# Peptides against a protein of PDB entry 4XPM: the designs that were tried, part 136

Target 1, 160 residues: chain A of PDB entry 4XPM
Amino acid sequence: VMLHSKNVKGFLENTLKPYDLHSVDFKTSSLQSSMIITATNGGILSYATSNNDVPKNSINEINSVNNLKMMSLLIKDKWSEDENDTEEQHSNSCYPVEIDSFKTKIYTYEMEDLHTCVAQIPNSDLLLLFIAEGSFPYGLLVIKIERAMRELTDLFGYKL
Target 2, 67 residues: chain B of PDB entry 4XPM
Amino acid sequence: DIKGTIAFDTHGNVIESTGVGSQRIEDIGDLSKVTLDAEGFAQVQGDSLLVHLYKRNDITLAVYTSA

## One batch from the design tools (peptide; made by RFdiffusion4, then SolubleMPNN)

Design b2_p22_3_s2
Fold by OpenDDE base, seed 3:
Structure b2_p22_3_s2 (fold): chain B 160 residues (1-160), chain C 67 residues (1-67), chain A 22 residues (1-22)
Amino acid sequence: as target 1 above (160 residues)
Amino acid sequence: as target 2 above (67 residues)
Amino acid sequence: MLTREELAKLHEELLKEIYEQS
C-alpha cells in the first residue's frame, strides 16, 4: 500500500500513543509531537501533536506551530552537525541501525526539559522526529522510533 | 519481594525504571560492567539490596530485592 | 527470593509488551 500524505498524518498520530508495561508496572506519557521533516531545511512535511492539559504560556507552548518549526530546525541543525562529526557518532547518544539492508542512525537530543530522538529515513532526504517529556526514557524512545521507521518503507529513498 | 527494576540498553540508556530502581539510575554504570554467566545471569550485592541481572536481545533487566 | 526462571520470564514479558506496543 502506497503511503500518501493523508496516510502519513494518521501514521504519525498513532506513534503518539504511550507505553503501558504491565509486567513491571511502568507507564509513559504520550509523545508530545511526531514529525517528518526535511533533512535539508528542517521544514515540516507532516506532524502530529498530543493535547496537553497542563496550562502553558503561548510563547513556550510545545504544540504551537511556531514552536514546532523552531524545534524541527534546531534538531535538524544538530543532526547535520553530528552527521559530520565522528566523535558524536560514537557517543551513547547515537544508535547505528540497519533496516532492510539500509543503514541509518538514531540520535537522542535533550531539548531543554524535553527528550527527543531523530533518525534519517533510510536513503532519503527525510527525518523522523519524536518529541517527548523528560520522563520518557531515551532507551525506550529509541526502540519506538526504530520500530516506527520499519513501517515507513514507502519513504525509503525519497529525494526532494 | 521485588523492590524495583531497571531495564537498560547497550548504550546505558534507560528503557524503564520502577520502585527503588528509579532512584538508582546511576547504578547502570556499574551494572553494565558486570560479567554475566553463559546464560546471561548475574547477581550483585548492593548496599542493602540484591540486584538480579539478566541480559537477552541487548536489553539488560535489573531487579532489586531484599534477598 | 527471585529465581532465574522468574527473572527470565519477566524479561520475556517486558520485551513482548515493548514490541507489541511499538
Scores: peptide ipSAE 0.797, ipTM 0.957, DockQ to the pose 0.947
Fold by OpenDDE base, seed 4:
Structure b2_p22_3_s2 (fold): chain B 160 residues (1-160), chain C 67 residues (1-67), chain A 22 residues (1-22)
Amino acid sequence: as target 1 above (160 residues)
Amino acid sequence: as target 2 above (67 residues)
Amino acid sequence: MLTREELAKLHEELLKEIYEQS
């Protein structure tokens, strides 16, 4: 079944869910935001946020969306630089992964007090981007985004 | 008897931390260098606590106990 | 005293929860 625009939004909303690891009594907060952006310009194609109490078309909503646009552009720029930097690709902030014979990389970036994670959807012009609070561990964030990408096979090879 | 835990990946990044482990994230640097046995286990004395290590599937779990 | 079996079981449970919730 193909992922349509309405299904992508729902998928991103589902990725916001927190972890509750009872085995070790560890819990996280929900993701602040989850986005699919273009690798070329950092434009947001779809997004979800944990704050759903903001009135539509309010000043607060506009500011929130503008903030997401700014972060997406900054992260896209950093990602583009790192994709052309051998040293950065061998740092502890870069995770080479293979999904269904497709190779991609997961990067972790600290944005002010937030923890972010970005990865190119295999063979596509799209990036998946997670934004979390600083208390969300990077190692767990990497696992989360890796598993999320495995559910986006319909977007593999997507070109703008 | 568990006083805390730290789970971390092969890059040394935290997956989870609880109890005393949350205050000892800096231990990962040393714990990641510990030689594990053939089954993936090791024990390391840290302060007054014993650290039990087990690695499988590229994830290391450190459990802090009093003994 | 934490046994090897208990430690391995805890690791298994942790991974199970992580991937179930991912």
Scores: peptide ipSAE 0.797, ipTM 0.957, DockQ to the pose 0.945
Fold by OpenDDE base, seed 5:
Structure b2_p22_3_s2 (fold): chain B 160 residues (1-160), chain C 67 residues (1-67), chain A 22 residues (1-22)
Amino acid sequence: as target 1 above (160 residues)
Amino acid sequence: as target 2 above (67 residues)
Amino acid sequence: MLTREELAKLHEELLKEIYEQS
């Protein structure tokens, strides 16, 4: 069953939710953005953002979307570079993971004081991208994106 | 008695930090090198605080206490 | 003083919360 755009967007919106770890009295902010982008061009196929205070069709909305486009492109470029760099793949910012016998990698990237995390959806032309504030710890962000990918099995093997 | 916590993964990246732990992220470098016992526990004297370590499922929890 | 049992329990609770909320 193929995920429709609305279903994907709803899924991404759900990933925005923060952590509230009562056991240690630790909580995070919501993710700023959650996106599925193309690995080829960094084009945004679907996205969700926690910034809902912008009126529709406003210049601020356009600017925010443009910012997401820029970030997605930059992260895609960095991801592409790292996928061709053995040293970067062995850094502490790269997490090789296996989901249902599919191999992929999770990368963490700092971008203008934001904490980002990106991973190729297994065997697909798609990347899942989380953007969070700098206070969102990378280790937790990695766990979040890994668990999210496990719920996107319908997109495994998706080719453009 | 808990003054703070740090949880970190096998890559040394923070999963969570609270209290004094939030100001001692740099300790992860040393804490990650501590030899744990067979049950996954260790204690390390930190900067005026005792650090209690427990690792399970590739996640290390460091709890800072006064004693 | 923090006991081993308390520490292990805290770890367990932490992981449980993380994965429940992921």
Scores: peptide ipSAE 0.798, ipTM 0.957, DockQ to the pose 0.948
Fold by OpenDDE base, seed 2:
Structure b2_p22_3_s2 (fold): chain B 160 residues (1-160), chain C 67 residues (1-67), chain A 22 residues (1-22)
Amino acid sequence: as target 1 above (160 residues)
Amino acid sequence: as target 2 above (67 residues)
Amino acid sequence: MLTREELAKLHEELLKEIYEQS
């Protein structure tokens, strides 16, 4: 099945859902944002946000989009640096994973008071990026993005 | 009887925390070093609370109780 | 008192919820 732009958008929207772990009475907020960006320039190919209360064409909407663009670029830059840094790849902020015989890495980054994680979609020029509130645990965020990547097999090997 | 919980991964990062566990995230450093038995269990005294540990599938669950 | 069985069961349920909601 081919992933079209609308399908990707819907997928990202679904990743925004929070956790509600009744077994231990723990729950999270929704993700603030979920994005697929280019590994080359940090350009946003698709995104979803939990804040849908901003009026269209408002200054606040423009600022919100611009903020996402800025964050995506910053995270891409940090990711690129870490991919060329052996020490960073062995830190507790880096999770090597294997999906369908493809190797990739999940990185966690603190962005101001936000918790973020990013991972290269296997063998592709694309990154999957989650942005959450600071209350969202990193360990759980890593699990979330790993599971999400496993559903993006159509994008494996995607080159720009 | 459960006063709180912490679940953490092999990197020492939190997966979830509740109750008194939310206030004792720093315990992960010590808890991660505890030697578990063949079944994946351990008990350790943490402050005034007893910590029950169980690890499976690279995820450790710590449960805090009074006894 | 928390038994081993209860602890293991709690762990199992926790992981089940995490992965079902992921």
Scores: peptide ipSAE 0.798, ipTM 0.957, DockQ to the pose 0.949

Design b2_p22_4_s1 (from b2_p22_4, 9 letters changed)
Fold by OpenDDE base, seed 5:
Structure b2_p22_4_s1 (fold): chain B 160 residues (1-160), chain C 67 residues (1-67), chain A 22 residues (1-22)
Amino acid sequence: as target 1 above (160 residues)
Amino acid sequence: as target 2 above (67 residues)
Amino acid sequence: SEELDKFIKEMLEAIKKKFNLP
């Protein structure tokens, strides 16, 4: 059974939650955004954002969504380039990972003052994308997205 | 007493940082090259701080103390 | 978060024991 759209939305909303490492008194902010986009054209299939105090159907809401669309396209393009670049795949910004015998890569990208992380859901046409503030460490962001992908096994192998 | 911490991965990227560790992210380059003992520990003298290292499962934790 | 925090805690305690830190 494939994940329903509402279930995916709820999942993404849950990924917004911050990390709290109280053992060392370290806590992050919430993710700014969490998205599932198409690897083909960067189209947003589902998304969640923090601080949704913007009135619905307002100009600000439209601008916010448009900004997400822009970022998703830019990151998708960079991801596509890196997937065809051996040097980029061996940089410190690329993490080869294996989940349940499925191989994929996690990439970190600086987007203005934001920290982003993107990974192809194994053997699928989908990308999982996290956008965080610059204070969110990349190493932790990578761990976060890897753990999140482990919960998306229903989307493994999904083709558009 | 502990003055701060840095945890980092095998790519040299920060997982967490606290206290003086947050101001010493540049140390990761050198800390990643330190030879660890058989149990994964090392102690390194820094500027005015002592750094205590432990690596396990591709994560290195650095603890900064005055002594 | 809890899993990672637990792991970091274990590493911290290991360091404290190894180097006799308070």
Scores: peptide ipSAE 0.777, ipTM 0.952, DockQ to the pose 0.908
Fold by OpenDDE base, seed 3:
Structure b2_p22_4_s1 (fold): chain B 160 residues (1-160), chain C 67 residues (1-67), chain A 22 residues (1-22)
Amino acid sequence: as target 1 above (160 residues)
Amino acid sequence: as target 2 above (67 residues)
Amino acid sequence: SEELDKFIKEMLEAIKKKFNLP
């Protein structure tokens, strides 16, 4: 089974949906962005954003895309550093997880006023990245990305 | 009556918060150290509120009520 | 979302039952 680029885009768009916990009357905002990037260079392979009303080729669109590129690169760099830092891997910002028989880590990073989390897709050269508003709790963000990765088994082991 | 809730993970990060719980995020540090019974429950008196705790599958839910 | 909400609901009900909360 192969996950095509169109299927990946649709998957990422679906991850933008907010959490609604009716049992306790708690609801989040939608994710601002959801991305699959390369672990090597931080290049964006696929992405989805909640702001789809920006006119094409506008300055705002260009700035938005450039901002995503910048954030992806910064987060990739931070992730790379942490993967080589034992102390950071034992911080409260690092969640070791196991999906099926594969192990990976989920990291949470504050990007100015935004809440982000990133995780290496198991045994792959790819990272899954969520960007949310500061009101989106980190604990919930971690749960969200973990469960999302469980749906990306076709990308497990993907090498560039 | 329930005045609010906080759910948090083993890292002390919030999963959800409602009501007075949203104003008591700082309680997580102390709540995470509370000794739970064999079934995973505990009650803690915090100032004017009573906190009811339950932990399962690495998630702790705190329910705030009047003391 | 539904899975987590169901889980939180179960925990809430467990607390209500344990401590006799309305």
Scores: peptide ipSAE 0.777, ipTM 0.953, DockQ to the pose 0.924
Fold by OpenDDE base, seed 2:
Structure b2_p22_4_s1 (fold): chain B 160 residues (1-160), chain C 67 residues (1-67), chain A 22 residues (1-22)
Amino acid sequence: as target 1 above (160 residues)
Amino acid sequence: as target 2 above (67 residues)
Amino acid sequence: SEELDKFIKEMLEAIKKKFNLP
Protein backbone atom coordinates (compact mmCIF):
# COMPACT_ATOMS: atom_id res chain seq x y z
CA VAL B 1 0.00 0.00 0.00
CA MET B 2 1.33 3.38 -1.03
CA LEU B 3 0.30 6.76 0.21
CA HIS B 4 -0.29 8.88 -2.85
CA SER B 5 -0.42 12.64 -2.75
CA LYS B 6 -4.20 12.70 -2.67
CA ASN B 7 -4.31 10.14 0.08
CA VAL B 8 -1.84 12.09 2.16
CA LYS B 9 -3.82 15.26 1.64
CA GLY B 10 -6.97 13.52 2.77
CA PHE B 11 -5.19 12.13 5.80
CA LEU B 12 -3.98 15.56 6.81
CA GLU B 13 -7.44 17.00 6.34
CA ASN B 14 -8.80 14.41 8.72
CA THR B 15 -6.24 15.36 11.34
CA LEU B 16 -7.73 18.85 11.41
CA LYS B 17 -10.76 17.55 13.27
CA PRO B 18 -11.05 18.71 16.87
CA TYR B 19 -10.92 16.53 19.93
CA ASP B 20 -14.24 16.17 21.67
CA LEU B 21 -14.06 14.59 25.10
CA HIS B 22 -17.72 14.16 25.89
CA SER B 23 -17.00 12.46 29.18
CA VAL B 24 -15.80 15.70 30.70
CA ASP B 25 -17.45 18.16 28.31
CA PHE B 26 -14.18 19.31 26.80
CA LYS B 27 -13.80 20.21 23.14
CA THR B 28 -10.98 21.82 21.21
CA SER B 29 -10.97 23.91 18.10
CA SER B 30 -9.91 22.41 14.81
CA LEU B 31 -6.25 22.49 13.98
CA GLN B 32 -5.31 25.51 11.95
CA SER B 33 -3.03 23.45 9.78
CA SER B 34 -1.48 20.03 9.38
CA MET B 35 1.58 19.43 7.25
CA ILE B 36 4.17 16.97 6.14
CA ILE B 37 7.44 18.75 5.55
CA THR B 38 10.99 17.78 4.76
CA ALA B 39 13.39 17.54 7.66
CA THR B 40 16.19 18.81 5.45
CA ASN B 41 14.79 22.08 4.15
CA GLY B 42 11.40 22.47 5.76
CA GLY B 43 9.73 22.24 2.40
CA ILE B 44 6.04 21.46 2.44
CA LEU B 45 5.19 18.20 0.71
CA SER B 46 1.54 18.27 1.68
CA TYR B 47 -0.68 20.40 3.87
CA ALA B 48 -4.23 20.96 5.02
CA THR B 49 -5.77 24.04 6.58
CA SER B 50 -9.04 24.71 8.34
CA ASN B 51 -9.36 28.08 6.62
CA ASN B 52 -10.82 27.13 3.28
CA ASP B 53 -12.93 30.22 2.83
CA VAL B 54 -10.18 32.27 1.24
CA PRO B 55 -10.71 32.81 -2.48
CA LYS B 56 -8.24 31.06 -4.70
CA ASN B 57 -5.37 33.13 -6.01
CA SER B 58 -6.33 35.97 -3.73
CA ILE B 59 -3.72 37.98 -1.95
CA ASN B 60 -4.95 36.53 1.32
CA GLU B 61 -4.44 33.00 0.09
CA ILE B 62 -0.96 33.77 -1.11
CA ASN B 63 -0.12 35.34 2.21
CA SER B 64 -1.49 32.38 4.11
CA VAL B 65 0.50 29.91 2.07
CA ASN B 66 3.61 31.99 2.45
CA ASN B 67 3.02 32.12 6.17
CA LEU B 68 2.81 28.34 6.31
CA LYS B 69 6.04 28.09 4.38
CA MET B 70 7.72 30.43 6.79
CA MET B 71 6.42 28.61 9.84
CA SER B 72 7.46 25.25 8.47
CA LEU B 73 10.96 26.51 7.89
CA LEU B 74 11.20 28.06 11.33
CA ILE B 75 9.92 24.94 13.04
CA LYS B 76 12.26 22.77 11.01
CA ASP B 77 15.14 24.92 12.16
CA LYS B 78 14.10 24.68 15.79
CA TRP B 79 13.66 20.95 15.45
CA SER B 80 17.09 20.57 13.90
CA GLU B 81 18.67 22.56 16.68
CA ASP B 82 16.92 20.54 19.36
CA GLU B 83 17.92 17.26 17.75
CA ASN B 84 21.49 18.36 18.32
CA ASP B 85 20.90 19.61 21.85
CA THR B 86 20.76 17.03 24.62
CA GLU B 87 19.43 19.54 27.09
CA GLU B 88 16.45 20.40 24.92
CA GLN B 89 15.74 16.73 24.43
CA HIS B 90 15.28 16.40 28.18
CA SER B 91 12.96 19.37 28.52
CA ASN B 92 9.22 19.19 29.02
CA SER B 93 8.86 20.19 25.38
CA CYS B 94 10.27 16.89 24.14
CA TYR B 95 8.43 13.58 24.21
CA PRO B 96 10.39 10.48 23.27
CA VAL B 97 8.03 7.93 21.80
CA GLU B 98 8.26 4.50 20.27
CA ILE B 99 6.04 3.28 17.47
CA ASP B 100 6.39 -0.31 16.34
CA SER B 101 9.93 -0.45 17.69
CA PHE B 102 10.83 2.80 15.92
CA LYS B 103 11.96 5.62 18.15
CA THR B 104 11.17 9.25 17.48
CA LYS B 105 10.55 12.47 19.37
CA ILE B 106 7.65 14.87 19.55
CA TYR B 107 8.50 18.51 20.17
CA THR B 108 6.12 21.27 21.19
CA TYR B 109 6.84 24.84 20.15
CA GLU B 110 5.13 28.11 20.85
CA MET B 111 4.91 30.12 17.66
CA GLU B 112 3.65 33.55 18.58
CA ASP B 113 0.15 32.81 19.89
CA LEU B 114 -0.05 29.38 18.28
CA HIS B 115 0.61 25.98 19.75
CA THR B 116 2.59 23.70 17.49
CA CYS B 117 4.03 20.23 17.68
CA VAL B 118 6.32 18.41 15.31
CA ALA B 119 7.65 14.89 15.06
CA GLN B 120 9.97 13.09 12.72
CA ILE B 121 8.24 10.25 10.98
CA PRO B 122 10.33 7.28 12.12
CA ASN B 123 13.50 6.66 10.15
CA SER B 124 12.44 9.16 7.49
CA ASP B 125 13.36 12.54 6.11
CA LEU B 126 9.87 13.78 6.86
CA LEU B 127 8.28 15.70 9.71
CA LEU B 128 4.64 15.77 10.70
CA LEU B 129 3.59 19.21 11.90
CA PHE B 130 0.41 20.35 13.66
CA ILE B 131 -0.46 24.00 14.20
CA ALA B 132 -3.25 24.87 16.59
CA GLU B 133 -4.65 27.83 18.44
CA GLY B 134 -3.22 28.73 21.80
CA SER B 135 -6.23 27.23 23.52
CA PHE B 136 -5.27 23.75 22.34
CA PRO B 137 -3.44 22.16 25.28
CA TYR B 138 0.02 20.78 24.56
CA GLY B 139 -0.56 17.48 26.31
CA LEU B 140 -3.49 16.74 24.08
CA LEU B 141 -1.67 17.99 21.01
CA VAL B 142 1.11 15.52 21.70
CA ILE B 143 -1.37 12.68 22.00
CA LYS B 144 -3.01 13.76 18.77
CA ILE B 145 0.17 13.80 16.73
CA GLU B 146 1.37 10.51 18.19
CA ARG B 147 -1.87 8.79 17.26
CA ALA B 148 -1.77 10.33 13.80
CA MET B 149 1.80 9.28 13.22
CA ARG B 150 0.90 5.67 13.97
CA GLU B 151 -1.23 5.75 10.83
CA LEU B 152 1.66 6.84 8.62
CA THR B 153 3.57 3.58 8.62
CA ASP B 154 3.85 3.74 4.85
CA LEU B 155 6.11 6.73 5.27
CA PHE B 156 8.37 5.09 7.81
CA GLY B 157 11.83 4.95 6.37
CA TYR B 158 11.02 7.36 3.56
CA LYS B 159 14.15 9.03 2.25
CA LEU B 160 14.33 11.96 -0.13
CA ASP C 1 -21.03 17.61 42.46
CA ILE C 2 -18.01 17.87 40.22
CA LYS C 3 -16.80 21.43 39.92
CA GLY C 4 -14.15 20.76 37.31
CA THR C 5 -11.41 18.51 36.04
CA ILE C 6 -7.81 18.57 34.93
CA ALA C 7 -6.06 15.83 33.05
CA PHE C 8 -2.31 16.11 32.60
CA ASP C 9 0.62 14.04 31.42
CA THR C 10 3.92 13.15 33.02
CA HIS C 11 5.46 16.34 31.68
CA GLY C 12 2.92 18.42 33.53
CA ASN C 13 1.23 19.50 30.34
CA VAL C 14 -2.53 19.75 30.19
CA ILE C 15 -4.53 17.21 28.28
CA GLU C 16 -7.89 18.69 29.19
CA SER C 17 -9.38 21.09 31.72
CA THR C 18 -12.96 21.95 32.59
CA GLY C 19 -14.82 24.07 35.10
CA VAL C 20 -12.79 25.29 38.02
CA GLY C 21 -9.96 23.13 36.76
CA SER C 22 -9.44 25.51 33.88
CA GLN C 23 -8.65 28.21 36.39
CA ARG C 24 -6.33 26.05 38.46
CA ILE C 25 -3.79 24.84 35.94
CA GLU C 26 -1.09 25.99 38.32
CA ASP C 27 -2.16 23.19 40.67
CA ILE C 28 -0.52 20.65 38.38
CA GLY C 29 2.86 21.34 39.88
CA ASP C 30 1.71 20.30 43.32
CA LEU C 31 -0.65 17.56 42.17
CA SER C 32 2.12 15.84 40.24
CA LYS C 33 4.06 15.45 43.47
CA VAL C 34 1.25 13.87 45.47
CA THR C 35 1.93 10.35 46.66
CA LEU C 36 -0.63 7.96 45.26
CA ASP C 37 -1.82 4.78 46.95
CA ALA C 38 -1.23 1.30 45.60
CA GLU C 39 -4.18 1.63 43.25
CA GLY C 40 -3.13 5.03 41.94
CA PHE C 41 -5.53 7.22 43.90
CA ALA C 42 -5.15 10.16 46.23
CA GLN C 43 -7.29 12.83 47.79
CA VAL C 44 -5.96 16.30 48.46
CA GLN C 45 -7.61 19.26 50.10
CA GLY C 46 -6.93 22.58 48.48
CA ASP C 47 -8.54 25.83 49.51
CA SER C 48 -12.29 25.31 49.49
CA LEU C 49 -12.11 22.41 47.07
CA LEU C 50 -11.29 18.76 47.38
CA VAL C 51 -9.16 17.21 44.65
CA HIS C 52 -9.53 13.55 43.76
CA LEU C 53 -6.60 12.09 41.84
CA TYR C 54 -6.18 8.98 39.76
CA LYS C 55 -3.20 8.05 37.61
CA ARG C 56 -3.12 5.36 34.97
CA ASN C 57 -0.85 4.88 31.97
CA ASP C 58 1.02 8.15 32.51
CA ILE C 59 -2.18 10.20 32.61
CA THR C 60 -3.40 11.83 35.80
CA LEU C 61 -6.99 12.93 36.18
CA ALA C 62 -7.90 15.41 38.88
CA VAL C 63 -11.53 15.88 39.82
CA TYR C 64 -12.48 18.93 41.84
CA THR C 65 -15.42 18.83 44.23
CA SER C 66 -16.60 20.87 47.16
CA ALA C 67 -15.00 20.02 50.46
CA SER A 1 -10.56 11.07 20.10
CA GLU A 2 -13.02 8.37 21.01
CA GLU A 3 -10.30 6.18 22.41
CA LEU A 4 -9.03 8.92 24.66
CA ASP A 5 -12.53 9.92 25.67
CA LYS A 6 -13.30 6.37 26.63
CA PHE A 7 -10.14 6.21 28.68
CA ILE A 8 -10.89 9.46 30.47
CA LYS A 9 -14.41 8.25 31.12
CA GLU A 10 -13.10 5.09 32.69
CA MET A 11 -10.77 7.08 34.88
CA LEU A 12 -13.59 9.38 35.89
CA GLU A 13 -15.80 6.47 36.82
CA ALA A 14 -12.98 4.94 38.79
CA ILE A 15 -12.62 8.13 40.77
CA LYS A 16 -16.34 8.34 41.37
CA LYS A 17 -16.37 4.80 42.66
CA LYS A 18 -13.28 5.20 44.80
CA PHE A 19 -14.42 8.34 46.55
CA ASN A 20 -18.17 7.77 46.37
CA LEU A 21 -18.85 10.80 44.23
CA PRO A 22 -22.27 11.32 42.71
Scores: peptide ipSAE 0.777, ipTM 0.952, DockQ to the pose 0.921
Fold by OpenDDE base, seed 4:
Structure b2_p22_4_s1 (fold): chain B 160 residues (1-160), chain C 67 residues (1-67), chain A 22 residues (1-22)
Amino acid sequence: as target 1 above (160 residues)
Amino acid sequence: as target 2 above (67 residues)
Amino acid sequence: SEELDKFIKEMLEAIKKKFNLP
């Protein structure tokens, strides 16, 4: 099965849903954004946002997209730096994980008042990026993105 | 009665917090250093609260009670 | 979130049993 553009978009939209841990009466907000970007340039290949009701081609839509582009670039740059920094790879902000025998790393980054999490899709030129409010705990965000990546096996090994 | 909870990972990052646990995130530093028994449990006296710990599969759950 | 919730629930129940919590 191949993931097409529409399938990827729908997948990202689904990742926006909050976690609801009924057992302890804990519930998060929805993710602000979920994106697949290039590891090389930080270009957005696909994205979803919680506020998707903004009319296309409007000033508000343009501003929203521009903001996503800016954040994706900043996070990609930080990720790139950390991938070349042994100390950063051993910090508490880096989670080495293995999915179906593929190794990757999950990084958490604080962006002002936002909590972000980024991970390279295994053996690919792509990054999965989650942006959440500051109230979204990092440990849960890491779990969320790991589980999400397990559903993107069709993108494993994808090269631009 | 349970006053709150904190779940955290091996990096000390929060997975969830509720009740008084949400106001005691700083406890994770000390809780992560507590020696657990062979079954993965421990009980620790905190600041006026009793903390009940259980760790399984790299996740630690702390339950706060008055006694 | 169901998988994680189930896991947390199991941990909570284990604690309740261990320490005889209501």
Scores: peptide ipSAE 0.777, ipTM 0.952, DockQ to the pose 0.908

Design b2_p22_4_s2 (from b2_p22_4, 11 letters changed)
Fold by OpenDDE base, seed 2:
Structure b2_p22_4_s2 (fold): chain B 160 residues (1-160), chain C 67 residues (1-67), chain A 22 residues (1-22)
Amino acid sequence: as target 1 above (160 residues)
Amino acid sequence: as target 2 above (67 residues)
Amino acid sequence: SEELDKFIQEGLEAIKKRFGLP
């Protein structure tokens, strides 16, 4: 059962917030983008971006959306390959996790100068994708996306 | 005085970094190979800084000091 | 993460005690 688009959008917008490590003087930047995409085609079902100061229907907006589509597709392809590669599943870029007895894997990918993190929503045809600046530590991205997925239990098992 | 810190996981990926640690991320490769004592601690000498290590539950914390 | 914060804080204290850091 998929959540309403507005609810998902709001959720993704909330994930954009920085990760604040209170115990030390460290705080990340906001995520550049947060998306739910299809595992099959890399199609974007919902997305949020931190820089919303781009005028609608502008060339910059079009380029931004197109860039997200491209990144989504590329990351989906990487994810698909890794899911079928035992060696990649044991690499330093793969984090097996278990959420409420559901197993999934979190992958980190360097994309140009950006840090990205993607994970299949357990037993679903959906991927959660975070895109951040290169200064955003991968470890914190992994923690962040794991925590976020715990809030998406309604999407567990979702099939297209 | 603490000059900085790095926390990293078993994959060697940075979890957090502060101070001079933010400029020493490349040290993780070497730090991950350091043999810890029975309590999970170790000290290693860097170029000009002393690094204090503590590992628990797959997370390693490195603290940089001058001496 | 609260758990991470806790680890970092506890680790810092542990290191301070173990190595006599101020």
Scores: peptide ipSAE 0.453, ipTM 0.605, DockQ to the pose 0.822
Fold by OpenDDE base, seed 1:
Structure b2_p22_4_s2 (fold): chain B 160 residues (1-160), chain C 67 residues (1-67), chain A 22 residues (1-22)
Amino acid sequence: as target 1 above (160 residues)
Amino acid sequence: as target 2 above (67 residues)
Amino acid sequence: SEELDKFIQEGLEAIKKRFGLP
């Protein structure tokens, strides 16, 4: 199994789109960021951000990437702790799911004023991470990331 | 004590779930058929848990409790 | 929009009040 950077990047960019509840008059904002990171050290393998107005190789881009690196590491650490905590795995912020007979867990975390959710890609060394504004309901984030992971079956079992 | 929650729309789509509710998404089919009172509430027994329903503006909230 | 979140919170409170939940 090999990661195709361009395809993954495009996938992550697509996940940035708002969640539109057509049955009710409600629509979320776009995700701020979407990332695939390593479960081992929180390193970013691929990412997408809604702030695409930043010129490449600019200081602002560097700062934004560094911020993502920081957040990814922090969330990875929280995830790692929770994966070793039975109580946290049974909290309302943990959502066990099964995709094609593969089990994983989705965690939601508040990061300052942001809503985040993270999930291990089944049987892999990879985490999928969504970062959204506080106006994005956690429940919808969970649904969104679950649906997204269903499209990442090629990464199931991926080991670094 | 509240064990979990599910919120779903008129099409049965999940819009929010927590706790045991996340494990009982399949209950939506049955819960959607429950007759609500004039104030939009209902209470039904779901397996080993009691389910408390509230509907407003086409969204139904189900709260699971032991009693 | 905070409409959905508001509904969830208000619904929870309404249910708690209606059914005497803690």
Scores: peptide ipSAE 0.445, ipTM 0.492, DockQ to the pose 0.200
Fold by OpenDDE base, seed 5:
Structure b2_p22_4_s2 (fold): chain B 160 residues (1-160), chain C 67 residues (1-67), chain A 22 residues (1-22)
Amino acid sequence: as target 1 above (160 residues)
Amino acid sequence: as target 2 above (67 residues)
Amino acid sequence: SEELDKFIQEGLEAIKKRFGLP
């Protein structure tokens, strides 16, 4: 069910919502983008963006999509390098997590003025990727993406 | 008076920040090295503010007040 | 995260009590 394009798109759109702390006066902005990409090539399988004001089929839309493609590829490459580097896996930018006995890692990356985090969906060829403004705290991004992955159990073990 | 807060994890990454805490993210490096008492509390003097620390379950909360 | 909200709220109260903050 989750494998259907519409279902995945809807899920990603929901992840764009701001994180609101009720105990203190703190609320994040919306995510700029949320994506599921391939771990092999960094290809975008599905994505959602907060900027919906760009006219369809416009040059601006094309540029925005191209930007997402570029960022996805860059983050995938960095993720791949870190997965093959024991030292990077023990850095402050790596969070090992366990979901229903399945292990994965969440990585945080600074991309220019943006805050990003990425995690491999357990035992799959897929990565979940969040892109936010620099005002979005990394700690909240980590919590957010972990919670999101718990809702993607249908994609655990998915192979291309 | 409370002037701001910072919450951060064991990696030193910000979870939340309010008030003057938003301008004191750089303090996390030093705050993470502070020795806490048996109950997880400590007080330290910042640049111009007093910082009150509480840690539980790998999350540290820092509250900034006037000295 | 409700857990985080709970922690922050409890932590604030704990700090207030421990250090006598208003």
Scores: peptide ipSAE 0.464, ipTM 0.479, DockQ to the pose 0.822
Fold by OpenDDE base, seed 4:
Formats: sequence, C-alpha cells, structure tokens
Structure b2_p22_4_s2 (fold): chain B 160 residues (1-160), chain C 67 residues (1-67), chain A 22 residues (1-22)
Amino acid sequence: as target 1 above (160 residues)
Amino acid sequence: as target 2 above (67 residues)
Amino acid sequence: SEELDKFIQEGLEAIKKRFGLP
C-alpha cells in the first residue's frame, strides 16, 4: 500500500469541517487539527489545520508545526500506555469499535484546554488524531473519528 | 416550552447540548442513574426544572422544561 | 450526522408525545 500525500491531506482537510446537527440548534466549531501519525514514533505523516493564514516559513508557522509534533508525540505515548493498560481500556475515555470486522479503540484525551480524539487505523501502524476546542463534545468527536476511519479502509493493515 | 436539551452516550460524554442544557452538563452523572421505564422514558425533578429522559440506541436525550 | 439528527428529532417527538409537551 502506498500513501498518496495529496489525497490524504485532502481527506484530513475535509475532516476539519464542523459537525452540524440539523434537528436542533447545535453546531460545533471546526476541528483545530486533523492528523495521521505513526503509532511507533508519533511522527506526522499528514496533517491539516483550520488556521491556514500563517505566512509560510514564518516563526508562527514553525511554532504551530512544532506544537503539532509535540501533541502528536504526547498523544502517541499516552495511547501506547493505554493500549497496554486494561483499566484504561475500560474507562469512559475508551470506545471499542468495529469497522468491517476490524476492531480498534477510540480514545479521548484532554490536552490543556483542547479536546482530542485518537484511534488506531485497524491493524496498521497509523493513528488518526483529531484536535478540537474544548467546546467540541467528546461524544461527537468519537462519532466523527469513527466515520472518518470508515473512509480510510485503504490504510487498514498498513505497516511502516 | 422546552428550555434546553442534553444528549449523552453510555460513557456520559456530551453529544449535544442546547439552551439551559449547556449549563447542566453536571447533571449527566445523576441522569445516567435514573431507571427508565419499559419504553425508555423517565421524568425527574431537578431544582426548578423538570427533566424528561428518553434513551434509545445507547444515547440518552434529556429535555428540560419548567416544573 | 444523519443518524444522530434522526435520533434527536425522533427523541424530541417521542418525549413530546409521552409527556404531553407542546
């Protein structure tokens, strides 16, 4: 399996869109960031951010990318620890799901004032990671990331 | 006369909230413990508001109205 | 989001009918 950077980035950009409930007066903000990272090292393979008005090669851009790198590494570490912890897998922050007979787990993590959600792409060395504002309900993040993973079946079983 | 709503999952995580419901997220802990009837409904008094509960497909909807 | 929207709408209607809410 080969990763196509442009296609993956486009996909991630689409995941940034807010969750809009039409039956009630409720709409989330856009995701702050959406990422595919390695489960091994927490390295970023692809990412999308809502704030695109940062000058290229500016200090602000460097800081933003560095922040994403830091967050991805921290979340990867936490995920790895939780995957080896039975108690954490049974907490209210862990959602086991099944997609086309492939099993995975969705974890929610509070990162400073941000709401994050991460899940291993089934049988792969990849993690899908959403970062949102604190106003984004965890329940909707879980639903959102599950639906997103259903569109990433080509990455199921991907090994580095 | 609905004052607000909360929808939450079996983990107690908020799915959506509107109106006064957005200020009543802390109620989820107690609401999740309420015994529902055979049809998935319950009604409970919460301070000055009445809470109407409906659960289906592991999602609980709470609707707040005046007592 | 269609599934959740449907649930919320159906739930609201169900509650209105069950408890006689306008």
Scores: peptide ipSAE 0.428, ipTM 0.463, DockQ to the pose 0.874

